# Peptides against a protein of PDB entry 6B4J: the designs that were tried, part 154

Target 1, 315 residues: chain A of PDB entry 6B4J
Amino acid sequence: DITMQWYQQLQDASMQCVLTFEGLTNSKDSQAKKIKMDLQKAATIPVSQISTIAGSKLKEIFDKIHSLLSGKPVQSGGRSVSVTLNPQGLDFVQYKLAEKFVKQGEEEVASHHEAAFPIAVVASGIWELHPRVGDLILAHLHKKCPYSVPFYPTFKEGMALEDYQRMLGYQVKDSKVEQQDNFLKRMSGMIRLYAAIIQLRWPYGNRQEIHPHGLNHGWRWLAQILNMEPLSDVTATLLFDFLEVCGNALMKQYQVQFWKMLILIKEDYFPRIEAITSSGQMGSFIRLKQFLEKCLQHKDIPVPKGFLTSSFWRS

## One batch from the design tools (peptide; made by RFdiffusion4, then SolubleMPNN)

Design b1_p22_3_s3 (from b1_p22_3, 8 letters changed)
Fold by OpenDDE base, seed 3:
Formats: sequence, structure tokens, C-alpha cells
Structure b1_p22_3_s3 (fold): chain B 315 residues (1-315), chain A 22 residues (1-22)
Amino acid sequence: as target 1 above (315 residues)
Amino acid sequence: KELEEIREWLKKHQYTPPPSEA
């Protein structure tokens, strides 16, 4: 399976990255620990500062992240911080930055769907300049949300139930599995972030270059989902999240071909979702149904709420 | 009939987007 090979390759690359900076992370030296913490803050704090308030502030954040990744000193926590402070500093920062982008999907976007767009445009722009960060974003995303690949993890013989639950993306703490609503909320945030990344370009970059992970991956994701058996509650939820965020962009890009896919979703895939949807899960199904019916009726998919306009970039 | 054709079309175009009909 090409998709599973790609998944595994990204996971392997992520694991190799962790091994590369192990010297920094495992150091008992006080200076190394200080450097690690300073680098971690320098990588993650700017991402946490991403907001919908002003395009100028978003540019400042982007420039700071890019400067850090470029080996330039940046101010963080009242200190000058550079990846050159340690031989493993760059790898560590790339990993932690990528992890933080995915975490913002999992947390911030999960709670505030409109936050997907400013986070995604920064992530996309950084990915264009720093491809390794992009691969690490995918690796983190895929690990936390296998549905972003997409695949549905399978229970293997001899596997602990908790490990299977973790593979499905559930948080398991003290043998207590995460509630379904919280799980779906986190998965939704990550899918929405992904759907935003694949359509957005940093406006101050070289827009003539091909998107490093563009809308072709959106098509692929949808096609792969539709060629899989639906998973109860999950598929309806995430399909809605994905289409709400990137459906307009996919419609503009693929036009009639995308409408064929939407018809297939409505007429063929929906009955399959419905057949596995319990009465308690009808909310996600109904939401997806209403969205698709509206889109098909109007022959249009609306621009998502929170989409970054020219006015945002002038602010 | 039409839905079956679309299913087979989607299988054919699972990994690669078809050319835009623009």
C-alpha cells in the first residue's frame, strides 16, 4: 500500500530526527539543558502567538520562525537564541516547531475553527522554505490523527486495547480512554488545520513555486476516504470538517471533477455512512448531509469562515 | 449506472487528480 509506505517513511524520518538530537534532549549538562529550553521556547512560543488579529503581526511571527530556522539569532524570553548554540539545535527546533503546529491544530483549531487559517498559512510558508519542517508536520499529524493519512488503524493480535486506542488517536491516561466528543474535537482540529495547509500559500513568498503539499493531496485524501469503508462517527465528522475548510478551494481547482466527487459522496457514500451511524451519532451525519445538500443545491461551496482576505494582510 | 461509472472513475483517479475540465 503506497499510502501506508508513505506513512511509515514519515514516521521513520521523524524517529530518526529524534535520535539525531538525543544528545541535546538527554544531556545532563546545565548549559545544554538551558539551550534546549531556550530553543524549545523559541520554536513554540511564536506559533502560540499566531492569531487572526493582524496580518502584520502574522508576518512578524513568520519572520521570527524563519530567522530561527535560518540560523539567525532571535529574541526569546529576553534572551538571544540561535540554533547554532548546539550541533543538534536545528533538528530539535524543526521537530519541536512541527510538533507545535500540529498541537495548535489539536488544541486551538479544535476550539476555534477559524484559527486554522492563520496557523496554516504560516505552516505552509515555513514548509516552502524548510521542507523538513513540512515532513515533520505530516509525521506528527499522521501519528496523532491517522485519519489525516488517511487510514483506519487495525487491532493486531496480541495488542493491548489501550495501545490500539492510542493508535486510533485516543488519549489514554491511567487506563481511562478519552471521551468520544473530546477525541472527535481534537481530530477535527487537526483535519481542519491540514485542510487549510493544503490550500494556503504564504503571500510574501515565491508564489510561482508549486505548493509543497497542495490541493492534489486534498483530492487524494477525499478519494482515499471514499474508497475506504466509513468508520462510525469519525468519517462523517472529519469529512465535514475537511469539506467545510477546503471544499471551496477544491471546487475552484477541480471544478466538474470535484462535483462528481461530491455527487458520489451524497449518493453513494452517504448511505454507507448512514448504515453504520447509530441514533446517538446522527449529529455528525446530519451536519454533513445538510452541508452537502446545500452545496449541491446551490452549486457552490462557501468560502470558509476565517479565510484570510486581502484586508487581513493590510492590517 | 451513472454512480457505478463515477465509482470506477474515482478508483482510477484515487491517487492522482484528473485534469481539470476548465
Scores: peptide ipSAE 0.471, ipTM 0.901, DockQ to the pose 0.789
Fold by OpenDDE base, seed 5:
Structure b1_p22_3_s3 (fold): chain B 315 residues (1-315), chain A 22 residues (1-22)
Amino acid sequence: as target 1 above (315 residues)
Amino acid sequence: KELEEIREWLKKHQYTPPPSEA
């Protein structure tokens, strides 16, 4: 399967990246440890500072990340930090930056859905200038949320139950699996971030260039989800999250063809979701149904809450 | 009939968006 090959290639590239900077990460040398920590902070702190407050602040964060990835010195923790301080510094920073973007989906976007847009526009703009960061974002995203590929992991003979739960994206600590609500919340955050990335372009970049991972991947994701058997609670939840964030953009891009897909969801896919939905899980299904019925009735999908307007970029 | 045609259309266009017919 082409999608599974792509998934595996990204995972392999991510693993090779980790091996490449192993010398930096495993060094016992005090200076190497200091460089590692400085580079890790320089890569991750700017991402944690992303907010919905002002476009000018978002530009400053973007410029700092881009400068770091370009081999320029940046101020971090009161020190001048550069990826040139170690031969493995660039690979390490790219990996940690990509990991941090996905963590913001998992943590920040999961709790504050509107945070998807400022995080995603920075991620998209960095991906345009630094394609390897984009591939590593996908690798981290796919590993934590296999539903972003999409695929549903299967139990294999001889696999430990805890390892299977981790493959499904669950956190397992001290032989305790996370609660379903917490799991779905984290998955929702990552899907919402992904749905924002594929539609957003950095406004100060070369907009004449093709988006490095654009709305064509949104079409592909939806088509693949609809061609799979639904998973109880998960499919209804993530399909809603995806459509709420990028449905307006997909509607504008694909018009009549996207409306055919929405009709297929309502008339063909909903009965399949309903058939596997328990009474305790009907909330996610009903939310998706009501959203889709409203969109079909009005012949419009609303712009998502938190979408970045021209006024944001003037602030 | 119409739903089956749309389902087969979606399988055909799974990886690449079709041109807009509009």
Scores: peptide ipSAE 0.466, ipTM 0.900, DockQ to the pose 0.694
Fold by OpenDDE base, seed 2:
Structure b1_p22_3_s3 (fold): chain B 315 residues (1-315), chain A 22 residues (1-22)
Amino acid sequence: as target 1 above (315 residues)
Amino acid sequence: KELEEIREWLKKHQYTPPPSEA
């Protein structure tokens, strides 16, 4: 399977990245520990400062992240910080930056869906300039949300139940599995972030270049989901999240071909979702149904709430 | 008939989006 090979290659590249900066992470030296902490803060704090407030502020954040990745010194926590402070500094920063973008999907976007767009446009712009960061974003995303690949992890013989639950994307703490609502909320945030990344380009970059992970991956994601048996509650939830965020962009890009896909969802895939949906899980199914019925009736998919307008970039 | 044709079409175009009809 090409998709599973791609998944494994990204996981292997992520593991290799961790090994490349192991000397920095495992150092007992006080100066190395300080450098590690300073680099981690320099990579992650700018991402946490991303907001919907002003385009000018978003540009400052982008320029700071790009400067750090370019080997330039940046101000962080009252200190000058550079990836040149350690030979493994760049690999470490790329990994931690990518991890933080996915974490913002898992936490911030999960709670505030509109936050997907400013985070995604920065992530997309950084990915264009720093492809290694993009691969690491995918690796972190796929590990936390296998449904973003998409695939459904299978229980293997001899596997502990907790390990299987973690493979499915559940958090397990003190032998307690995460509640289904919290799990779906986190998965939704990550899918919404991904759906925003694949459609957004940094407006100050070279727009003549091909998007490093564009809408063709949105088509692929949908096609793969539709060729899989649905999972109870999960498929209906994430399919809605994806279509709400990038359905308008996919409609504009693929036009009548995308409408054929929407008809297939309504007429063929919905009965399959319904057949596995319990009475207690009808909420996600009904929400998806109502969204698709409205889109098909109006022959339009709305621009998602929080989409970055020209006025945002002038602010 | 039409739905089955769309299913087979989607399988054929699973990895590569078809060109947008102009």
Scores: peptide ipSAE 0.464, ipTM 0.900, DockQ to the pose 0.759
Fold by OpenDDE base, seed 1:
Structure b1_p22_3_s3 (fold): chain B 315 residues (1-315), chain A 22 residues (1-22)
Amino acid sequence: as target 1 above (315 residues)
Amino acid sequence: KELEEIREWLKKHQYTPPPSEA
């Protein structure tokens, strides 16, 4: 399967990246440990500072991340930090930056859905300038949320239950599995972030270039989901999250062709979801159904709440 | 009939979006 091959290639590239900087990460040397901590902070703190407050502040954050990835010194924790401080510094920073973007989906976007847009526009702009960061974003995203590929992990004979639960994207701590609501909340955040990335371009970049991972991947994601058997609660939840965030953009891009896909969701896919949904899990399906029926009735998909306006970039 | 045609259309265009109709 082409999708599973792509998934595996990204995981392999991510694993190779980890191996490349293992000398930095495993070093017992005091200086190397200090450099590692400084680089990790320099890569991750700017991402955590992303907010919806002002476009000017978002530009400052972007410029800082780009400067770091370009081998320029940046101020972090009151010190000058550069990836040139260690031969493995660039690979480490790219990996940790990508990991942090996905973590903001998992944590921040999960709790505040509107946060997807400022995070995504920075991620998209960095991806355009640093393709390896984009591949690592996908690798981290796919590992934490296999539904972003999409695929549904299967239990294999002899597999430990905890390992299967982790493959599904559940957190397992002290032999306790994450509650379903918290799991779905984290998955929702990651899908919403992904749906925002594929539609957004950094406004200060070369807009004439093709988006490095654009709306064509949104079409592919939807088509692949619809060609899979639905998973109880998960499919309805994530399909809603995806359509709410990028449905307007997909509608504008693919027009009549996208409406054909929405009709297929309503007429063919909803009965399949409903057939596997228990009465206690019907809430996610009802939410999806109501959203899609409203979109079909109005022949419009609303712009998502938190979408960045021209006024944001003038602030 | 129409629904089955849309199903086959989606399978055909799973990986590559069709051109936008004007």
Scores: peptide ipSAE 0.448, ipTM 0.896, DockQ to the pose 0.762

Design b1_p22_3_s4 (from b1_p22_3, 9 letters changed)
Fold by OpenDDE base, seed 4:
Structure b1_p22_3_s4 (fold): chain B 315 residues (1-315), chain A 22 residues (1-22)
Amino acid sequence: as target 1 above (315 residues)
Amino acid sequence: SELEKIREELKKNQYTPPPSEA
């Protein structure tokens, strides 16, 4: 399976990255520990500062992240920080930056759906300039949300139940599995972030270049989902999240072919979701139903709330 | 049916997005 090979390659690259900076992370030296913490803050704080407030502020954040990844010194916590402070500094920063982008999907976007767009446009722009960060974003995303690949992890002989639950994307703490609502909320945030990344380009980059992970991957994701058996509650939730965020962009890009896909979703795939939906899961089902019906009736998919406009970039 | 054709095309071309119509 090409998708599973791609998944595994990204996971392997992520694991190799971790091994590469192990000397920095495992160092007992006080100076190395300080450098690690300074680099971690320099990588992650700018991402946490991303907001929907002003395009100028977003540009400052982007420029700071790009400068850090380019080996330039940046100000972080009142200190000058550079990846050149340690031979493993760049690999560590790339990994932690990618991890933080996915974490913002998992936490910030999960709670504030409109936050997907400013986070995604920065992630996309950084990915364009730093492809390794993009691969690491995918690796982190795929590991936390296998539905973003998409694939459904299978239980293997001898596997612990907790490990299987973690593979499915659940958090397991003190032998307690995460509640389904919290799980779906986190998965929703990550899918929404992904759906935003694939459609957004950094407006100050080289627009003549192809998007490093563009809407063609959105089409692929939908095609793969539709070729899989639906999962109870999960499929209805994430399909809605994906279509709400990138449906307008896919409609504009693929037009007639996209409408054929949307009809297929409504008429062929949606009944399969219905067949596995329990009475307690009707919320996600009804939301998807209403969305699909509205889009098909109006022959339009609305621009998602929080989509970045020209006015945002002038602010 | 038209739906069956769409389903078959999508399955066959799962990894190949259609041309952009933008």
Scores: peptide ipSAE 0.343, ipTM 0.906, DockQ to the pose 0.864
Fold by OpenDDE base, seed 3:
Structure b1_p22_3_s4 (fold): chain B 315 residues (1-315), chain A 22 residues (1-22)
Amino acid sequence: as target 1 above (315 residues)
Amino acid sequence: SELEKIREELKKNQYTPPPSEA
């Protein structure tokens, strides 16, 4: 189908990117190793510094990332670093930057849901200026969280159980699969980050341009989820996460059509989730139920906690 | 039913978001 073709194209592009900078990553030369490490730090440290504290600091981080991607020298670890230090430097930095954004969803947003917004607005702004970084963000996101596509990976004949678990997005270390709660927490963080990206624009960019991956993709995600059989615990968790973060934005964008979708979720899809929910998995189910009931009762979806206000950008 | 119509519309148009009402 079109969605799986898109998924595969992004994975192929990501794989080709890795092959392009393989010379840099596999080099035994001491100078090449130093350049690689400097570029990796220059790409990833600014992303880890993103916080909810001040808009001015967020702008500094954005400007630093953009400067690096533009071939300008940036200060990192007390050294001047540029992608021009190696012919494969730009491809490597774009890949590592995109990987780091998704990792912040997986780790930081998973633990602190409000962190989605400052990370997402930087990611969106960088994507607008550097489309290849956006494609790589999607590729990394889709690989770590197939539910962001969405699709449910299937077990294939002859596949190792561990490989199937990894395809589902589980971490498998030393033949030990990740606990379900930790898995869902990471998936939640990535979905929340994605839901924030599709609705946010960098305030200092050209807002007259179309969002490179906007709310239309949020509609498509919901439509595709609703056309799939629910997965136990996963669907209830991620549907709640998505709607909590971008439901207000989708409501504003699509109004009556979005409310029809929300009614469909509550009246048609939710019973199908209930039918596959065990007594031990009721937490995510109950949260989704309460959220849907509240939204339908009040005819409103609240602005998500941590949404960036005008006061944030003046700080 | 109305729900069935919404479901069928969503299946048919899953790749085509509705116009913005904003």
Scores: peptide ipSAE 0.338, ipTM 0.905, DockQ to the pose 0.875
Fold by OpenDDE base, seed 1:
Structure b1_p22_3_s4 (fold): chain B 315 residues (1-315), chain A 22 residues (1-22)
Amino acid sequence: as target 1 above (315 residues)
Amino acid sequence: SELEKIREELKKNQYTPPPSEA
């Protein structure tokens, strides 16, 4: 399967990256530890500062991240920090930055869906300039949310239940599995972030260039989902999240062909979701139903709440 | 049916998005 090959290639690249900066991460030297912490803060703090407040502030954050990745010194925690402070500094920063973007999907977007857009536009713009960061974003995303690939992890003989639960994306702490609602909330945040990334371009870049991971991947994601058996609760939840965030963009891009896909979702795939939906899981199912019916009735998919407008970039 | 045609087309062309109509 080409999708699984792609998944594995990204995971292998991510693992290789970790091995490359192992000397920095495992160092017992006090100076190396200080550098590691400074680089980690420099990579992650700007991402945590992303907000919907002002386009000018978002530009400052972007410029800071780009400067750091470009080997320029940046101010972090009252100190000048550069990836040149250690030969493994760039690899470490790229990895930690990518990890942080995905973590913002998992945490911030999960709790505040509108946060997907400012985070995604920065991630997209950084990906355009730093392709390795984009690959690492995908690797982290795929590892935490296999449904973003998409694939459904399978239980293998001899596997511990907890390991299978982790493969599915559940957090397991002290032999306690995460509650389903919290799991779905985190998965939703990551899918929403992904759906935002594939449609957004940094407005201050060369927008004539092809998006490094654009809406063609959105089409592919939908096509893959529709060719898989649905999972109870999960498929209905994430399909809704995806379509709510990028359905308008896909509609504009693929028009008639997208409407054919949407009809296929409603008439062919939706009954398959219904067949596996228990009475206790009807919430996500009903929400998806209402969304699809509304879109088909109105022949329109609304622009998602929180979509960045021209006024945002003038602020 | 038309739905069956769409399904089969999508299954065959999973990795190839349609041409942009934008």
Scores: peptide ipSAE 0.337, ipTM 0.905, DockQ to the pose 0.843
Fold by OpenDDE base, seed 5:
Structure b1_p22_3_s4 (fold): chain B 315 residues (1-315), chain A 22 residues (1-22)
Amino acid sequence: as target 1 above (315 residues)
Amino acid sequence: SELEKIREELKKNQYTPPPSEA
């Protein structure tokens, strides 16, 4: 289908990117190894410094990332670093930067849901200026969280169970699969980050331009989810995460049409989730139920906790 | 029913978001 074709195209582009910088990554030369490490740090450290503390600091981080991607020298670890230090430097930095954004969804947002917004606004702003970084963000996100596409990976004949578990997004180490709670926590973080990216624009960019991956993709995500059979625990968890983060934005954007979709979720899709929910999975189910009921009762979806206000940007 | 209409509309327009009402 169209969704799987898009998924595959992004994965192919990501794979081609890896091949383009293979010379840098596989080099035995000491100088090339040093450049690789410096570029990797320059790409990833600024992203790890993103916080909810101050808008001014967030701007500094953005400007540093943009400068690096623009071929300008940046200070990293007390050294001047530039993508021009190696012919494959730009491709490598774009890939590692995109990987790091998704990793912050997987780790930081998973533990601190409010962290989605400052990470997402930087990612969105960088994507606007550097579309290839955006495509690589999607490729990394889709690979780690197929539910972000969305699709549900299928077991194929001759596939190892561990490989299937990895395709589903589970971490498998030493033949031990990740616990369901940890898996869902990571998936939640990535979905929340994605839901934040599609609604946020960098406030210092050209706002007249169309969002490179905007709320229209949020609508498509919901529509695609609703056309699939629910998965036990997964669907209830991620649907809640998505709606909590971007439901207010979708409501404002699509108004009556969004409320029709929300009614469809509550009246048609939610019973299908209920039918496959075990007693041990009632937590996620109840949370989704309460959220949907509250939103429909109040005819409002709250602004998510951690949403960046004008006061944040003045700090 | 109204619910059936919504379901059919969403299925037909799965890849095409409605116009912005903002």
Scores: peptide ipSAE 0.334, ipTM 0.904, DockQ to the pose 0.868

